# Designs tried in a protein design run: peptides against a protein of PDB entry 7BDX. Part 337

Target 1, 212 residues: chain A of PDB entry 7BDX
Amino acid sequence: EMGAAACTLLWGVSSSEEVVKAILGGDKALKFFSITGQTMESFVKSLDGDVQELDSDESQFVFALAGIVTNVAAIACGREFLVNSSRVLLDTILQLLGDLKPGQCTKLKVLMLMSLYNVSINLKGLKYISESPGFIPLLWWLLSDPDAEVCLHVLRLVQSVVLEPEVFSKSASEFRSSLPLQRILAMSKSRNPRLQTAAQELLEDLRTLEHN

## One batch from the design tools (peptide; made by RFdiffusion4, then SolubleMPNN)

Design b2_p30_4_s4
Fold by OpenDDE base, seed 4:
Structure b2_p30_4_s4 (fold): chain B 212 residues (1-212), chain C 212 residues (1-212), chain A 30 residues (1-30)
Amino acid sequence: as target 1 above (212 residues)
Amino acid sequence: as target 1 above (212 residues)
Amino acid sequence: SKEAEKQKQIQLALEALDKSIEAMEKKLAE
């Protein structure tokens, strides 16, 4: 209980750039983010057996951890830190997103996807995650999720790849050959306006790339 | 481990006034400080049996909690919050300071005493803690500690009482009758310059009050 | 191995994608 409460407060205050700088400016940051990855991994691995109550202290703790990573990645110095010093955490997030089944741990997926999107704002971060083994299949695995918010955040991450020529060129063949175009088209007709817009924008970006 | 790391980071960043405001501005603050008191109490109650390694994750967690309370109490809005909304935590800190033996959990005592000192900056806080049952005996119990830093922070808290006429007048008889003058005089000759100064200043303040 | 598990996950993701596409195509043809 107390750990979850402390972590939740840290999540909340980490929305501030100055707090992120304070977190990263100490000698504790590396250890914290290392343990964060391990903790998130342990949680996801525990899901096979017990339907852990989604509102458990453990779940809230992991959500807070994912939220902290997201907030750190929202800031330039935080992105640099994650990409330079906490690659194992990024690898873990990518792995966990693959380990989770469609519809499983939706909130955690959203938070992890938001963190990856924020990392993708940095070209070095985008290069790192996009060069991860199975990255493109992972995007499509996640885009198969029944949850509109998961799909929204996947589309945003896909857009980050598509909008960066240096990254897109390296994976363009695999991307084009495996693109779930029908799925994205269906999302562009979604009743969810955020999902609809994201899918439409991505389709427009893809069309622009085919004509060049 | 992760809880201790998160709490340690929260402790570090809570040195900022803006972070304290952010902590207190949420609906989670009351719950957090309620659980904080319970967690600290549980830790101290566990000490009778196992010499818990002073460097255990649990110890570090409790130190971080005490540090957070100290940092919150360092700020005006934090003091108001503690005195108005978290009196149980203050009562717990007072109780735990009494439950700990001389030389036991020195670092925790220091942090708790620092928090009480910070609370004492607010007249309402000073009134509240000084009117606590057994407060004066508690001060002398703590002043018997072999640790110079514990004694220093006790002297600072005693000085806060002495310097506030509205508070001192209510307890002046008990205070004068039980004052460990010889102990304070010994501290005024300490080789520790901080302890020496604090004891000298307190002795001067006491002399001033006897002449009025 | 960790790599073998990744490859399995990739394959499962691809299969799931294919099924999803087929299901959508069927709906569009109705």
Scores: peptide ipSAE 0.043, ipTM 0.712, DockQ to the pose 0.028
Fold by OpenDDE base, seed 5:
Structure b2_p30_4_s4 (fold): chain B 212 residues (1-212), chain C 212 residues (1-212), chain A 30 residues (1-30)
Amino acid sequence: as target 1 above (212 residues)
Amino acid sequence: as target 1 above (212 residues)
Amino acid sequence: SKEAEKQKQIQLALEALDKSIEAMEKKLAE
């Protein structure tokens, strides 16, 4: 309980750039983000048995951790820190996203995807994530999720790859060969306006790349 | 482990006034400080058996909690919040200070005493603390501690009472009748310069009050 | 190996995707 409450407060205040700088300027940041990865990994591994109620203190704690990572990644110095000094955490997030089943831990998936998207704002971060083993298959695995918000954040991450020629060129063959075009087309017809728009924009971006 | 790390980071950033305002401006502050009191109480109750190593994750977690309370109490809005909305926490801190033996949990005692001192900067806070049952005996109990830093912070709290005529007048009879004068005189001869100065200043303040 | 397990997970993900696509295509054809 208390850990979740403290972490939730830290999440709330980490929306401030100055707080992110204070977190990273301290001597505890490296340890914190190392333990964060381990904690999230332990939580996801515990899910194979009991449907841990989404409202458990443990779940809320892990959500807050993922939220902190997201808020850190929203800031330039935070992205630099994560990409340079916390690559294990990024690898953990990628792994956990692969380990979760469609529809499983939707809220956590969204937060982790938001963190990866924020990291991808930095070219070095985007390169690191996109060059991770199985990245393209992972995107498609995540895009198979029934949750519109999960799919939205996957589409945003795909868009970040597609809009960066240096990154896209390296994965273009694999990307084109495995692209779930029918799935994306179906999303472009979604009743969810955000998902619909994101899918439509991605389809337009992909068409533009085919004509160049 | 992770809870202690998160709480430690929250402690670090809570040194900022803006962060304290952000903590208190949220909807989670009341719950957080309620659970904080319970957590500290549970920790102190657990000490009767095993010498929990001072460096345990649990100990560090409780230290960070006490540190957060101290940092909140250092700010005007934080003092107002604690005195108006978190009186149970103040009562808990007073109780825990009474429950701990001389030399036991020195670091925690110091942090809790610092929090009470910070609360005492507000006249309403000082009134509340000083009117607590057994407050004067508690001060003398704490002043029996072999630790110079504990004693220093007790002397500072006593000074806050003595320097406030409205508060001191209510407790003056009990205060004068129970004052461990020999103990304070011994502290005024301490090799610790901070303790020596604090004891000397308090003795001077007391002499001034006897002449008025 | 950890890498072999990762490859298996990727394969399972691809298979799950294919099934999802097929199910969706079937639903769109209806």
Scores: peptide ipSAE 0.113, ipTM 0.724, DockQ to the pose 0.031
Fold by OpenDDE base, seed 1:
Structure b2_p30_4_s4 (fold): chain B 212 residues (1-212), chain C 212 residues (1-212), chain A 30 residues (1-30)
Amino acid sequence: as target 1 above (212 residues)
Amino acid sequence: as target 1 above (212 residues)
Amino acid sequence: SKEAEKQKQIQLALEALDKSIEAMEKKLAE
């Protein structure tokens, strides 16, 4: 209980750039982010058996951890730290996103996807994520989620890849051959206006790349 | 482990006034400080049996909690919050300081005493603490500690009482009748310069009050 | 191996995606 409360407060204050700098400027940041990945992994592994209540203290704790990573990745120095010093955490997030089934742990998926999107703002981060083994199949797995918010954040991450020629050129063949075009087209007709817009923009970006 | 790491980071960033304001401005502050007292109490109660290693994850967690309270109490709005909305936590800190034996959990005692001193900067806080049942006997119990840093923070808290006429007048009779004058005089001859100075200043303040 | 399990999960993901696409296409044709 107390750990979840403390971590949740840390998540809240991590919305400040100065707090992120203070966290990273301390001698304890490396240990914190190392254990963060392990804790999230342990939580996801525990879900295959008994349905841990989505509202458990443990779930709230892991959500707060993922939220902290997202807030750190929102800041330039935080992205640099993650890409240079905490690659294992990024690898863990990618793995956990693959291990979770469609509709499973939606809130956690959203936070992890937001963190990856924020990391993708840095070209070095985008290269690292996109060059990860099975990255493209992982995007399609995540895009099969019934949750509109998960799908929205997947579309945003896909757009980050498409908008960067240095990254897209390396994976263009695999991307084109496996693109779930009908799924994206269906999302462009969604009643959710945010999802609809994101899908339309991505389809326009893809059309522009085919004409070049 | 992860809880201790998160709480330790929160302690570090709580040195900022803006972070304290952010913690208190959130909807989760009341729950956090409520559970803080319970967690510290549970830790102190666990010590009477097996000597928990002073360097345990649990000890580090409780030190971080006490450090957060100290940092919150260092800020004007934090003092107001503690005195108005978290009196149970102040009562718990006073109780735990009484339950700990001389030489036991020295680091925790120092942090708790620092928090009480910071609360005493607010006259309403000083009144609340000093009017607590058994407060004066508690000060003398704590002043019997062999640790110089514990004794230093006790002397500072005693000085806060002596320097406030509205507070001191209510307890002056009990204070004068039970004052461990020989102990304070011994501290005024300490080789520790901080302890020596604090004891000398307190003795001078007490002499000034006897002449008024 | 961890890699073999990952490849299996990826394959399951692709199969699930195909089913989801088919179901959605049916709904859109509806």
Scores: peptide ipSAE 0.043, ipTM 0.712, DockQ to the pose 0.029; fails the geometry check
Fold by OpenDDE base, seed 2:
Structure b2_p30_4_s4 (fold): chain B 212 residues (1-212), chain C 212 residues (1-212), chain A 30 residues (1-30)
Amino acid sequence: as target 1 above (212 residues)
Amino acid sequence: as target 1 above (212 residues)
Amino acid sequence: SKEAEKQKQIQLALEALDKSIEAMEKKLAE
């Protein structure tokens, strides 16, 4: 309980750039983010394949951790830190996103995807994530999720790849050969306006790349 | 481990007034400080009367919690919060200071005493603490500690009482009848310059009160 | 041509993926 409460407060205050700088400027940051990855991994392993998100102190703790990572990745120095000094955490997030079943731990998936998207704002971060083994299959696995918010953040991440020619060119063949076009088209007709817009924008970006 | 790491980071960032305001401005503060007291109490109960400070994740976690309380009490709005909304935590700190033996959990005692001193900056906080049952005996119990830093913070708290006539007048009879004058005089001859100065200042303040 | 065969293979792969997603969606809706 106390750990979850403390971590939740830390999550809340980590929305401030100055707090993120203070976290990263200390000697505790590397250890903290190392243990963060391990804690998130331990939590996901404890799910025994259940698709239900546990409403527990443990889940709240892991959500707060993922939220902290997201907030750190929201700032330039935080992205640089993650990409330079905490790649194992990024690898863990990618792995956990692959290990989770559709509908499983939806809130955690959203937070993790938000963190990856924030990391993708840096070209170096985008390169690192997109060059991870199984990245393209992972995107399609995640895009199969029934949750609109999960799918939204997947589409945003896909868009980040598509909008960066240097990254897209490396994966273009695999991307084109495996693109779930019907799924994206279905999302472009969603009643969720955010999902609908993201799917439409991605389809426009893809059309632009086909004509170039 | 992760809880201690998160709490340690929260402690570090809580040195900022803006972070304290952010903590207190949220809906999580009351719950957090409620659980804080319980966690600290649970830790002290786990010591089984051992005088050694445990070098564990649990101890580090409790130190970070006490540090957060101290940092909150360092700011005016934080003191107001503690005195108005978290009195149970103050009661817990007073109780734990009484339950701990001399030489037991010295770092924790220092942090707790620092928090009480910071609370005592507000007249309302000083009144609340000093009106706690057994407060004067507690001061003398704590002043028997072999640790100079513990004794220093006790003397600072005693000085806060002595310097406030409205508070001192209520306890003056008990204070005068139980004052460990020889102990304070011995501290005024300490090789520790901070302890020496604090003891000398307190003795001067006491002399001033005897002549008035 | 080799290019036409590649495009055909891409199309078949896309169709297979779409079917897999649809099958999974159906299973999740049950």
Scores: peptide ipSAE 0.041, ipTM 0.707, DockQ to the pose 0.017; fails the geometry check

Design b2_p30_5_s1 (from b2_p30_5, 12 letters changed)
Fold by OpenDDE base, seed 4:
Structure b2_p30_5_s1 (fold): chain B 212 residues (1-212), chain C 212 residues (1-212), chain A 30 residues (1-30)
Amino acid sequence: as target 1 above (212 residues)
Amino acid sequence: as target 1 above (212 residues)
Amino acid sequence: DNRQKVGELAAEILAELEKKFPELVAQAQA
């Protein structure tokens, strides 16, 4: 109870760059993000057994944790910290995104995807996550989600990969061969304007890469 | 650690009426305030053994808890909740204020006194705390504190009693016979303008009551 | 319990943040 409240509050305040700097400047940052990953992992692993109601205190706790990571990753120093000092957390997020079924824990997926997207703004972060085993299959797994918000954040992450030649070139063959083009095309016709735009932009980026 | 931060954050947000309403609207409010009282009590009881550094995480946690109570008591619905549903917490605060020696845990005393003052804004709250065993001796015990902030909040609480005829009349004899008039007079000459004003106002209130 | 531990750490971090950024903590809670 009190822990969930603390994490929720920390999530809220971590929207500030100065707060993120203060979190990371503390001696507890490493331990916090280590336990954050473990906590998120424990939650996702528990889902196959108990139908934990999505509105459980535990779910809110995990959402707050994922939100904190997202907010930290939104800041340059936060990205640097995650990529340099909390790689286990990034690995955990990637793993959890793979462990969750389509339509399962949508809010958590969104937050985790947002965190990865934010990390991808840093070239070192983008390199790290894109070089993770199964990263490309994971993107397509996530893109199969029925939720428009999940798909939106997947497309944004895919776009981050595509827009970075140094990263894209390493996986271009696998990427092109496995790209769910029909799915992305369907998203470009989505009634969701955010998803529609993201899919259209990605398709434009992909077309540009085919001509080069 | 996180409990302290959560409590600190909850303390900060509990300054909002909407946050207080949200806290109290939850099914966990009773449990939270019960644990709050127990935690504060445990902390104060631990002081006679280990010289816990005032800046300990535990101290900050207890300060945050006391701050939450203060902020909750600052809101009408919060006062009603405390007086109706968390009387044990009020009893704990009164007990802890008595257990602490002059000059001991000044910040905690201030927060607890502020909470009691806020509760005293509600007539039912004022009745409850003023009818507590040893309340009048407790006020004088607290007024013996060398700290100006402690004394200030004691004077404010005394003023709340004095200004409520229904409450004051019940204890007027004991109050008048035990009133540390010389101490209050000394405070009215304090170099601390807040303490000076509070003491002067109380002396004026007392003079008004003697003429009626 | 990892939740308890991370909750405790979050609280500690928040306590530290509140010392440094009391207004920001208040605003995020609002």
Scores: peptide ipSAE 0.052, ipTM 0.345, DockQ to the pose 0.315; fails the geometry check
Fold by OpenDDE base, seed 5:
Structure b2_p30_5_s1 (fold): chain B 212 residues (1-212), chain C 212 residues (1-212), chain A 30 residues (1-30)
Amino acid sequence: as target 1 above (212 residues)
Amino acid sequence: as target 1 above (212 residues)
Amino acid sequence: DNRQKVGELAAEILAELEKKFPELVAQAQA
């Protein structure tokens, strides 16, 4: 109980750059993020089948943890910290995103995807996650999600890859061969303006890369 | 951004009884909960169809608001406040739970149901919500949700009604005529131990009432 | 508009709580 409350509180305050700096400047940062990854993993592993039979308090706790990671990754020093010192957490996030079925734990997916996107703002972070085993298949797996917000954050992450020549060149062959073009085209016709725009922009970016 | 963070932070700290007392002892409590209801309503009304096209930040904001209500209702003075001074918020929660489709906004449903359950600990609160128009049909509508956690909190709320003679006697005829017995029986066989136990206990409570 | 108002109110409430419960806020930041 107190832990969930504290984590939710910490999530809220971690939206501040000064708080992120304070968290990371503390002696507990490494341990905190290590345990965070383990806790998230344990939570996802406890999910049996299609029924999100997860205690509201436990889910909220994990959401708060994922939110903290997202907020930390939104800040330059936080990205550097995650990429340099908490790679296991990033690997865990990637793994958990792969383990979750379409429609399963949507909010957690969104937060984890947001964290990866925020990490992708750092070239070193983008390189790290994009070079992770199964990254391209993972993107397409996640893009099969029925949730528009999940798909939006996947598209944003794909754009981060496409817009970085150093990263895209390495994965271009696999990317082109596996691209769910029909799915992205369908999203460009979405009634969700954010999803529509993101899909349209990605299609434009992809067209630009094909003509070069 | 700052608003969502502040609400999330307030949600976290509202797990403390002392904090709830401080919130309610302030001059802003009535206004805060009034606007909370309006914000939640606006959010749910913005949900078009089956696609939860909701911005992560917006959803988190509404979750924090619902969480604050839940935490406030967990405390005796908070229940008294909600039942006496914020009935419109309770009406809003009941309405929103009815407006949401099965599988839609599960986390928000859980938090709202938890708030209603917490309110139901107060006899005055239980009387108020149970006497609300369409309350019994609403329970069955919510129990049709595929999410086990939603169903769990519905069962707990049903138990709150069944275990209070003053309330149950008033709704007993409608309750008996509309009871989704097959659904509750199915839940008593759930692999989710919490759902299984809650359904089993409710069935036992119902049997006890039939024999009296 | 309502979100902004709630956010502002929450921030104000939080600021008051920080004054009253500095240890709670500090514990959450630690």
Scores: peptide ipSAE 0.037, ipTM 0.193, DockQ to the pose 0.437; fails the geometry check
Fold by OpenDDE base, seed 1:
Structure b2_p30_5_s1 (fold): chain B 212 residues (1-212), chain C 212 residues (1-212), chain A 30 residues (1-30)
Amino acid sequence: as target 1 above (212 residues)
Amino acid sequence: as target 1 above (212 residues)
Amino acid sequence: DNRQKVGELAAEILAELEKKFPELVAQAQA
């Protein structure tokens, strides 16, 4: 499909800050990101039926869309745009992450989690996503994934919450009561060095918060 | 209809053999190339009315479409696909080249001529286009163009015919009777080095055929 | 329907980008 190829290429070029600014400065940005969310949602909903082959053209299309969002969120003006003008897309991503089962659509999860992490780089973005209904349960649901890369990006997002007092204070009670400590401890012993480091750092950050 | 931008992107990526193979392996290839021909035809027909600005989004879209065809034809499997499964597109390109006046839509002519030349690289393609009604008159019509690049690609296509005995023999009488020798001779003295060389080579090939 | 629409939009965006950043788009296409 021309559409899939176009999205894949747009994903590639969106790694440039100048390109992201150009996309957002265009009159089609709002419509594009609106349809992006809808398209991703439709794809995830279709998974409950016949096992769409992971390597389908459709999957690649959705990966490209998720990649674009990730790249946009990596840029300051992109984050501002997403949080101010495309909140529905963020809500959709959060919903989709909850709808996916452990081990299901791993690559898509990673891309979506990367986008959320990138959004979390600014305080407004972090506040918005962390105040979403079911955010804390969602983090733990995602952390139950058998994939190390999914878990890595969850831990990174959790760390963003923990490191921001204004955000952490609002969820601290729920966070402490539901924290899958044993799971995080197990990850700190992972053979995956990135996951191991992320888990260790998070544990250190959590310990620091207990002493305060 | 595929948007102008999608086509432009697809044009750029279609320079890759892998991308061409992916396009052709898809279930939408036939439909895409069918619509491509129709779109190009519609554009050329629209030129007889209001002077569509050469730099219009519509023009760019058609250029991209023609570029895609050119890139597909540059690949062996692409040529096979075009000649076996998209003959109507080839017929359309030939028709459009005839409908355009000298100096009209130069860039589009060049792209279409490049596609025909690329198709001519294989004998089946060359046979198909050369056996098209009015092919020889079309070549001379195109060679009347004031643009050196148009003329260059016409000469290259003529050379493909001349160098293939199985094809040239079928058109030899018509070719000899209608050959614009003075025009080709003038091109052999062109200040454009590529045009000059192409014209000189063609003249040499023609002389060789006269001695045989 | 949505895939087609978003794909078309993506393509339109890319066309605009190609005008502004021809080298970058070409590199990504390679």
Scores: peptide ipSAE 0.054, ipTM 0.347, DockQ to the pose 0.338; fails the geometry check
Fold by OpenDDE base, seed 2:
Structure b2_p30_5_s1 (fold): chain B 212 residues (1-212), chain C 212 residues (1-212), chain A 30 residues (1-30)
Amino acid sequence: as target 1 above (212 residues)
Amino acid sequence: as target 1 above (212 residues)
Amino acid sequence: DNRQKVGELAAEILAELEKKFPELVAQAQA
């Protein structure tokens, strides 16, 4: 469909900060991101419990949409836009990440997690997503994924929480009580270098927090 | 309705044979080209007699649509598709070219003529368009255009007819009796190099046909 | 259909971007 091609192309060009600014400066940005969230939600709701990934035009379409969100969130003005004007989209992403089973829609999950991580670079964004109901259980649910890339991006998001005292202090009790330490330790021994490094860094950051 | 931007994007990517094949292999190709023809027709019907070109989103949309048709026709499988499955679109293009006044909608006229020329690369396509009622008068009507680019593409289309004996033989009597020789001779003296060359080549081809 | 709507919007956004960044859009199409 022309729509899928357009979204795929928009995903590609949105890697540029100037393009992101142009998108956000347009009159269609709000509507685009609103429909983006709805489209992603509709896709996830259509998935059967046993479906890993749909090799469909629809899945590619949703990947492009998620990619656009990720690229927008990679830019400072994009993060501000998402946090200020597209909170419903962020809520949708959090919801969808919770609704997906371990191993289900891995690529989409990665893109959504990358989006959340990028949003978490902004303190306001990190506050918003971390204050969402069930955020900590969601992190552990996502960390149960067998996919190393999913786990990597979860660890990065967890690290963003841990590194921000204002955010971590609010969830520290729940975080400590539910921390899947053995899982993170296992990841620190992963053969995936990126996952291994991320797990080691998080463990170091957690140790530093316990000594302070 | 396909958005103007989607069409513009599709126009850009349809320069690729792989993209054209993908478009045509999809289940939406027939519907797309049907709507394309209708959209172009609606646009031309909406034009006032004194309107040269509409600087509107609608005109750009129609240009993109015409561009897509041109690009599809540039590819062998695209030509086959147009001639076999989208004859109504070709009929529409011929009709629209006849309904437009000299100097009216020059860019659209050029794109449509390019489409017809590309279709004329296929013998079946050339047969189809040349057998359309009023085709020869249409060529002369179009050749009366003050725009060099319009005239260039008309001359190229005329050349396609002249170079195909099976097609030319069917219209040779009407062609010879109505040939605007003085106009073509004037074009052979044009300051536009492309038009000049096309007119000279056509005159040479016509001379060759008279000596045979 | 939300997919159609978002696709149309994406296309519209791209058209606007093409006006501003013709080279970038051309490179992404290539």
Scores: peptide ipSAE 0.051, ipTM 0.342, DockQ to the pose 0.335; fails the geometry check

